# Peptides against a protein of PDB entry 5A53: the designs that were tried, part 172

Target 1, 230 residues: chain A of PDB entry 5A53
Amino acid sequence: LVENVKQALFIPGQSCNKNLHDIMVDLSALKKPDMKRFNRKNDIHPFEDMSPLEFFSEKNDCSLMVLMTSSKKRKNNMTFIRTFGYKIYDMIELMVADNFKLLSDFKKLTFTVGLKPMFTFQGAAFDTHPVYKQIKSLFLDFFRGESTDLQDVAGLQHVISMTIQGDFQDGEPLPNVLFRVYKLKSYKSDQGGKRLPRIELVEIGPRLDFKIGRIHTPSPDMVTEAHKKP

## One batch from the design tools (peptide; made by RFdiffusion4, then SolubleMPNN)

Design b2_p21_8_s4 (from b2_p21_8, 14 letters changed)
Fold by OpenDDE base, seed 3:
Structure b2_p21_8_s4 (fold): chain B 230 residues (1-230), chain A 21 residues (1-21)
Amino acid sequence: as target 1 above (230 residues)
Amino acid sequence: SFLSDLEKELEEAEAEWKALF
């Protein structure tokens, strides 16, 4: 079964600002062609009422949603939502730090649309801590493109790096997740008659440092249903 | 450096990926 590529819907909330809009545009560009963006602001409070998101999921046939909001308490907040059967599966707030960089801040590189990014995860907590496991799962699910039978390594164009910013102990605030996007450049270096393929990583943006906010975890029943292969 | 470590991890991952094909 070729799993259909999950469609993403980007929703500006009522408090969406120019910076969040620009971040939304740049991040959603990595999800092309499998994304939709709303142009109108929508007054949605997902941790108070999830029903509008379930409605949008069904109406737009999108199992991924990103709500863009900003407040004094939750500045530059991207709420990532996943649905299963158009019902809320999980949610996580990721607040973008002020040090963000847009695609325009980097050297413009031509790229082929629709190539799957490779992911790298730095930090043991991505495999052990429930919150970071959810983040890892979310981003893998979000940017998982078409299962091409030929996962042609030759098709590797982009790398998305996610790093936990430093070590933490139990009871400490969860460190930020550093989101970085690189383009792979292959150079043939002729060193002494051996053409060693040299791969260089070039940062292309956006550059986002995510502060972790509120989380909604799926019910055990929904986990069981979501893991049932149709 | 983080980038050199990442480049190494990517080279290793690419090598592992190439070994899977």
Scores: peptide ipSAE 0.006, ipTM 0.418, DockQ to the pose 0.058
Fold by OpenDDE base, seed 4:
Structure b2_p21_8_s4 (fold): chain B 230 residues (1-230), chain A 21 residues (1-21)
Amino acid sequence: as target 1 above (230 residues)
Amino acid sequence: SFLSDLEKELEEAEAEWKALF
């Protein structure tokens, strides 16, 4: 079965800066080979008019898009967009905090292109709260696609960790989501005649703390249609 | 399952990693 891996399109917005460009390059490297990047800035405001994104989805055959914008109100903003049938399914703004680290800030480790990362999610709200459920769904869809075969474990090289930064109550501002990327290192420890594989995690970057911004949720009809396709 | 065991080991390793930094 040819896994129809969802293609991602990274779009510099008109207000895209050097930091966002560097973040875009590093984050998109995790999606290789299933990634395209525009080299030109595009004047797109998805919460005002979604039609340009639907056009790009269709023209590039990409069901995943990331728009890179920055303003005083929404600094280092990555708008993640999913489409279904080239129509907007959902959108979420994730603003990168200033404490970000690039791949250049870590020890350069070679990794095999095309291996799917494993995900870990820390925080009960990823399973209970609508916004965090959308984030979980989005990132799983973005990096894993639809089919996880057990054979993917034999090739496991990377782990993406997503952590909700602290507890929150209803009516409080939503905590940031901490995005971390690790490489798995297996060490054979010869302790006591049983070679227990010791797995160590080494952070490889990028390191991103996401502040949650505006959200567009799918219509109930689109949810029903999206779940009917196997 | 192997996956659940691996997820647990990864969670433990991440906790150890966070405690080191």
Scores: peptide ipSAE 0.000, ipTM 0.358, DockQ to the pose 0.061
Fold by OpenDDE base, seed 1:
Structure b2_p21_8_s4 (fold): chain B 230 residues (1-230), chain A 21 residues (1-21)
Amino acid sequence: as target 1 above (230 residues)
Amino acid sequence: SFLSDLEKELEEAEAEWKALF
């Protein structure tokens, strides 16, 4: 079963600003060709009414959505939404810290569009803590291209690194997730007559530090249905 | 460093991949 590549819809909210627009452009570039962007601002409040997002999911045939909003309380907020059967599965607010870097802040490197990034996750909580498990699941799901097992390493051009910023205990605020994008640069080093492949990681951007906001978790029934492989 | 460990893992994975073909 070739898992159909999930399409992403990027939606500017009413409070979308230039910074969020630029972040949206850069992040969505990593999802090409499997993304759509709205040019118009939409008045959507997903934690108050989810119905507009379900409508957009269905009308655009997109199971991934990102709503771009900004307020004093939730500055540079990217609400990531997943749908199942065009119904809201889960949502998470990820607020971009002010120290963000755009693609324009890095050395312009040509990259092939449509190659599946490799993911790395740093922090035990990605496997144990429900919120970080959701983030891990979301980003893997968001950037999963065609799972052609054989093309994965030969086509490996990009690495997305996600790091939990520090340790935390129960009851403490959840640390930020550091999102970094690297291009793999393979070169043959001549070390002592053996051409060993040398790989260098070059940061290409964007650089995003995500503060975790509100979360909507799927119902147990939706979890069961979403895990039913056809 | 995380980057050095990742570079090593990627180098190992690329080496394994090249050995399969």
Scores: peptide ipSAE 0.012, ipTM 0.440, DockQ to the pose 0.056
Fold by OpenDDE base, seed 2:
Structure b2_p21_8_s4 (fold): chain B 230 residues (1-230), chain A 21 residues (1-21)
Amino acid sequence: as target 1 above (230 residues)
Amino acid sequence: SFLSDLEKELEEAEAEWKALF
């Protein structure tokens, strides 16, 4: 079953600022061609009323959404939303720290649109802690692209790295997630008459440190339905 | 370094993948 590529909708909230707009542009560029962006601000408060997002999911045929908002309490907030059957499945607030870098801050490299990224996850909590499991699942789902089983290594263009910033104990604030994007450069090195393939990683951006905010988890019933392959 | 370790893992994965085809 070729699963259809999930489409993403990027929504500027009422409090969207220039920084969030720039981040939205750069992050959505990594999701091309499978993304839409709204040009107008929308007054959406997903943790108060989810119905506008469900409406947008259905009307735009998008199972992924990102809402861009900013307040004193939740500065540079990207709310990532997934839907199932155009109903809210899960949500997570990821606040971008002020040390972010845009694509323009890096050396421009040629990028082929539509190639699937490789993911790397650093931190045991990505496999054990519910919140980091959700983040891992979300980003894999968001950027997975076409489910071609043949991820031809020749088609491997870039790596998305996600790192948990340090250790934490139960009851402590959850460490930030460091989001980094690298391009693979393959070159043949002539060492001693043997051409060995060498791969170099070049950071291409954006560079985002995510502070974890509010979370909405799916109901057990929705989890069961979403795992039912048609 | 993290990048050097990741480069090594990617080289190993590329080699393994090329050996499958």
Scores: peptide ipSAE 0.006, ipTM 0.409, DockQ to the pose 0.055

## One batch from the design tools (peptide; made by RFdiffusion4, then SolubleMPNN)

Design b2_p22_3_s1 (from b2_p22_3, 10 letters changed)
Fold by OpenDDE base, seed 2:
Structure b2_p22_3_s1 (fold): chain B 230 residues (1-230), chain A 22 residues (1-22)
Amino acid sequence: as target 1 above (230 residues)
Amino acid sequence: SDDDLIVKAYTESDKKRLEELK
């Protein structure tokens, strides 16, 4: 099954700092080999002018982009952008809280590049609330790419967990999304001569708590076109 | 399904690749 995996472009903004760079490197490692990174800072303000991102999407043939910026108001901001036909489809700002952990903070485990993660979503709002639906869609789109009917369980090596941090009511600030990455570790337990396969989840990083920022939603027409099965 | 949340062909290259797989 040939999977049409979407390519991601990671873009350091003008205000990109060391922490954001490190986060970018670690998060993008999960997207390898379907990832490009710019080495130079680019002065892009997507909520003011989207045209540079559309240009980069087309030039790099990437339908996924992540812009790394930081300001007092939007510290450690990862703007996730999707394009359709090299036009902006949607955008969401996800600001990484200061309690983040990098891959270096965890036990180094061998990882095979190119295997698709399983996702787990914790929180009813992922199915009901428009913003969290967008986040769910985004991350599924970002890391799973094309759905194949045959998920080879044998190829499962890691799980991405996304949890809404607590309950919220209408009009309240949206809780953070807790991003966690686990590796499946298979153990053969010799319990009484019976080899029972034991699977354990080991956190491998990065650990990111995302504060939700600004959002751009697609036009109804773009939604219709984007969901058309070719 | 989670698959309904994923748009397959975001780029023209994606569209072409999907067509070649048919």
Scores: peptide ipSAE 0.048, ipTM 0.668, DockQ to the pose 0.571
Fold by OpenDDE base, seed 3:
Structure b2_p22_3_s1 (fold): chain B 230 residues (1-230), chain A 22 residues (1-22)
Amino acid sequence: as target 1 above (230 residues)
Amino acid sequence: SDDDLIVKAYTESDKKRLEELK
């Protein structure tokens, strides 16, 4: 049983600013056509009361949500929320650093909407550390397109790269996650009489450095239910 | 596998699809 493509809802919070709005537009463009955006600000505080998010999940039939908020303590904060049966499964705050780049900062390239990205994860902690495992899970889940039988390399047009910024030890603050998006460009090289396909990666944006904030983790029972294969 | 990290949504659309596949 193949699950339907998860729909994402982008929600501007009460403190959403222009920069966050622009980031929201660009990041959500990668989720087209499986994305909705609210135009109005909503006064939601998910770590205080999750009920409004569960309501929006159900009413919009979206199992993915991103809340855009900003404060002095949590500047450019994207709260990523997943639901299971319209109940909160997990949440994570990812704050975008000020050095972000928008799609307009890169060369405009023709892009086919709806193709599944290839993911690359750099950093052992993505497989071992609970927080980075959650981030890996989240982004794989978020940008998982239709499982087309055409896993054909021919359908690969873009790569999402996620890198843990440096090594860390126990008790140290968790390093940022560097989010990068590349388009694959194929060239025919004539070297030695064999036409070898040359593939180049071209960054297309957005470029986001995520600082990790607060996290909500599911109960063990909810984990078990959410991973049950039908 | 990466599939083990994916959380099922169980939205109404998912439920309908599951019912159609039965």
Scores: peptide ipSAE 0.121, ipTM 0.732, DockQ to the pose 0.873
Fold by OpenDDE base, seed 4:
Structure b2_p22_3_s1 (fold): chain B 230 residues (1-230), chain A 22 residues (1-22)
Amino acid sequence: as target 1 above (230 residues)
Amino acid sequence: SDDDLIVKAYTESDKKRLEELK
């Protein structure tokens, strides 16, 4: 079964700045080779008019899109969009906090392009709260693509960790989601003649703390259609 | 190469086409 890997399109908005561009480059590197990037700014406002994004989805054959915008109210904003049949399925704004780290802030490690990351999710709300369920679904869909039964453990190089920053109650602002990327390093220990493989997790970046913004949820009909297995 | 991943942005021609599809 050829995995139908979802393609991603990264779009700089009109207000895209250098920091967002750098974040875009680093985050999109994890999606290679299944990624496209626009090199010019586009004046798109997805919560006002979704039509341009649907057009881009169809034109570029991408079911995943990320729009990079920044304003005083929504600084370092990454709007993640999914389409189904080139129509908007869902959207979520994730604003990157100022404490972000780029790949250049970490020790450069070589990685093989095209390997699927393993995900870890920390926080019960990823399974119970609608917004965090959407985030979990989005990131799994974005980087893993279609779930094949055969997890080739032999090809595991990267771990993406997503953590909800603290507990929250109803009516409180939703805590940030901490995004971390690790590489698995295997060390041969020469201790005592038994070469025990030692595996360590090394952070490789980017390091992103996401503040949750606006959300668009699909209609019940779209949910039903999107879950119909062919 | 990173160059192979670069796609052209939205153009006035794309805008016109979008309006024709509405």
Scores: peptide ipSAE 0.021, ipTM 0.566, DockQ to the pose 0.032
Fold by OpenDDE base, seed 1:
Structure b2_p22_3_s1 (fold): chain B 230 residues (1-230), chain A 22 residues (1-22)
Amino acid sequence: as target 1 above (230 residues)
Amino acid sequence: SDDDLIVKAYTESDKKRLEELK
């Protein structure tokens, strides 16, 4: 079953600033052509009222949404929202740390739009901790694109790396998630008469460190429905 | 740096995968 590519809607909130706008532009570039961006600010408070997001999901036929807001408590906040049947499935606040880098901060490398990234996850908690499992699921879902059987490694141009910043114990604040994007460069290396492909990873941006904020998890019933294979 | 470690680990994994696909 070829799942249709999920469409993403990027929404500037009322408190969206220039930095968030730039981050939005750069992150959404990785989702092209399967993304829409609003140019106007929208006063949405997803953890107070989810109904406007459900409306936007339905109106724009987008099952992925990212709300860009900023406050003193939640600076550079990207709220990632998924819908199922235009109803809220889950939400997570990911706040971008001030040390972010934009695409313009890296050497411009030509990349083909629409190629699926490969993901790498570093940190055991991505498989065991419910919050990090949600993050892993979210990003895989967000950028996976069309399920094509032939992940031709030869067609792999981009790697998205997500790393949990350090170890943590129960009751401690959750470490940040380090988001990095690399381009694969293949070089023919003549080593010892065997042309071994030398692969080099070059960071292309954006570089984002995500601080984890508020989370909304789906109901068990909604999980069951969302995982039903047609 | 953590980035260097990530890049190396992925590069080795990709090399292995490329070898397996040949």
Scores: peptide ipSAE 0.008, ipTM 0.279, DockQ to the pose 0.023

Design b2_p22_3_s2 (from b2_p22_3, 11 letters changed)
Fold by OpenDDE base, seed 1:
Structure b2_p22_3_s2 (fold): chain B 230 residues (1-230), chain A 22 residues (1-22)
Amino acid sequence: as target 1 above (230 residues)
Amino acid sequence: SDDDLLVKAYTKRDLERLKKLL
């Protein structure tokens, strides 16, 4: 069963600035060809009214959306939205820290568009804590292309690394999630007759540190419905 | 900044971990 690749819609909010636009362009490049971008700003407040997002989901046939907004309280905010049946399934605010790096900040490497990235998650909370489980699920859904047989390591060009920035206890603020993108470079190492492919990782960007904001969790009914469809 | 040092330290750790997994 080829799982249909989820389409993403990137939406600049009314408060979208140049930095957010650049981040949007660079992050969306990793989702090509399965992405759309709006060029016009849209006045959307997803935690106040979700109806405009449901309308855009249906109109554009996109089950993934990213709203780009910025305010004093929520600077460089990327609201990630998933829909099911064009209804809001979940939402999470991920605010990009000021230390971000764009693709232009890295050495340009040629890469093939549309290759499925490998994911790595660092931090036990990705498997135990509800918020980090949602983040893990979201990013896997967002960038996981077609179910190609993972066996062709030779076809793996990109690694997306997500790391929880430090340990935390119950009641403490949730640590940031460090988003990193690497290109795999294979070298033929002739060491001692065993051609062990030497793999080097080269950071290609973007580099994003995500501060966790507001979250909307799916209803139990929507969870059950979403898991019924493969 | 201290943030840059932390980011570099985590990036290095990530790279080392990735190199062990690949």
Scores: peptide ipSAE 0.021, ipTM 0.521, DockQ to the pose 0.019
Fold by OpenDDE base, seed 5:
Structure b2_p22_3_s2 (fold): chain B 230 residues (1-230), chain A 22 residues (1-22)
Amino acid sequence: as target 1 above (230 residues)
Amino acid sequence: SDDDLLVKAYTKRDLERLKKLL
């Protein structure tokens, strides 16, 4: 079953600023061609009323949405939303720290659009802690392109690295998630007469440190329905 | 095919190398 590639909709909220716009442009470039962006700001408050997002999901046929908002309390906030049957499945606020880097801050490397990134997750909590499991699931789902078994190896150009910033105990604030994007460079190294391909990782951006905000978890019923393979 | 295994093995080794570089 070729699962249809999930389409993403990037929505500037009313409080979207230049930095968030630039972040939106750069992050959405990694989702091409399966991405739409609104040019107009929309007054959406997803934790107060989810109905506008469900409407946009249906109208744009997008099961992934990212709302860009900024406030004093929630600066550079990217709300990631997933829908199932155009109903809200889950939401998570990821606030971008001020130390972010854009694609323009890195050496421009040409990349082929539509190649699936390889993911790496650093931190045991990505497999055990419910919030980090949701983040892992979200990003895998978000950047999971066409399920072409063959393209994953021959076309591996990008690595997305997600790292939990440090250890934490129960009841402590959840550490940030460090989002990094690398391009694989293959060099023919003439070391010792055997041309072994040397693979190097070159950071290409964007560089984002995500502070975790509010979360909406799916209902048990929606989890059951979403896992039903047709 | 054996080629698919070699490609997968190479990819797995490259993946393991990448995991060590990240």
Scores: peptide ipSAE 0.020, ipTM 0.510, DockQ to the pose 0.022
Fold by OpenDDE base, seed 3:
Structure b2_p22_3_s2 (fold): chain B 230 residues (1-230), chain A 22 residues (1-22)
Amino acid sequence: as target 1 above (230 residues)
Amino acid sequence: SDDDLLVKAYTKRDLERLKKLL
């Protein structure tokens, strides 16, 4: 079963500023062509009322949404939302730290639109801790594109790296997630008659450090329905 | 030319090396 590529909708909230707009533009560029952006600000508070997001999911046929908001308590906040049957499945707030870098801060490199990124996850908690498992699932779902067999490594141009910033114990604040994007550059190295491909990773941006905020987890019933492969 | 991104099929071993470089 070829899973259809999930479409993403980027929504400026009422408190969206220039920095968040620029971050939105750059992050959404990685989701092209499977992305829509609203140009108008929308007054949406997803942890108070989810109904506007469900409406937008249905009207735009998007199972992924990102709401851009900023406040003193939740600066540069990207709320990532997933829907199932146009109903809210899960939500997570990821606040972008002030040390972010835009695509314009890196050397402009040409890339082919629609090529699947490879993912790397650094930190055991991505497989064990429920919050980091949700983040891993979300980003895989967001950027994985069409399920072509992973064997088409011949199309691998990009690596998305996600790193948990340090170790933590139970009851401690959750470390940030470091989001990095690299382009793979292959060089023919002639070493001793064996052409060993030398691979270099070139950071292309954006560079985002995510602070974890509020989370909405799916109901057990929605989990069961979403895992029912047709 | 920037087009020579010969994305060769990286072996499992090349991917493991990439994971160590990140």
Scores: peptide ipSAE 0.015, ipTM 0.496, DockQ to the pose 0.020
Fold by OpenDDE base, seed 4:
Structure b2_p22_3_s2 (fold): chain B 230 residues (1-230), chain A 22 residues (1-22)
Amino acid sequence: as target 1 above (230 residues)
Amino acid sequence: SDDDLLVKAYTKRDLERLKKLL
């Protein structure tokens, strides 16, 4: 079954600023060709009223959305939304820290559009903690692209790394998630008669540190429906 | 900032871990 690639819609909110716009452009470049961007600001408050997002999901045939907003309380906020049947499945606020780097801050490397990234997750909480499990699931859904049965190692261009910034105990604030993107560079190694390709990772950007904000989780019924294979 | 040093240290460690997996 060729699963249809999930389409993403990037939405500037009313409070979207230049930094968020630049971040939106760079992050959405990783989702090409399976993304749309709005050029106009939209007054959307998803934790107050989800109806505008459901409308945009249906109208644009996008099951992934990212709302770009900024306030004193929630600076550089990227709200990631998933829909199922054009209804809100889950939402999470990820606020970008001020130390972000854009693609322009890195060496311009040629990038083939549409190649599937490899993912790496660093931190046990990605498998055990409900919030980090949601983040892992979200980013896999967002960037996984087409499931080609060809594990064409030859087609592996880039790695998306997500790291939990430190350990935490129950009741402590959730550590940030460090988002990094690397390109794989293969070198012919002439070491010792075995031409083992030497692989080097080169950071290509963007570099984003995400502070976790508000979360909307699906009902058990919605989880069951979303996991029903037709 | 100390945060920048930590972020750089984590990124370097992550890169080293990734290099061992690839």
Scores: peptide ipSAE 0.021, ipTM 0.513, DockQ to the pose 0.018

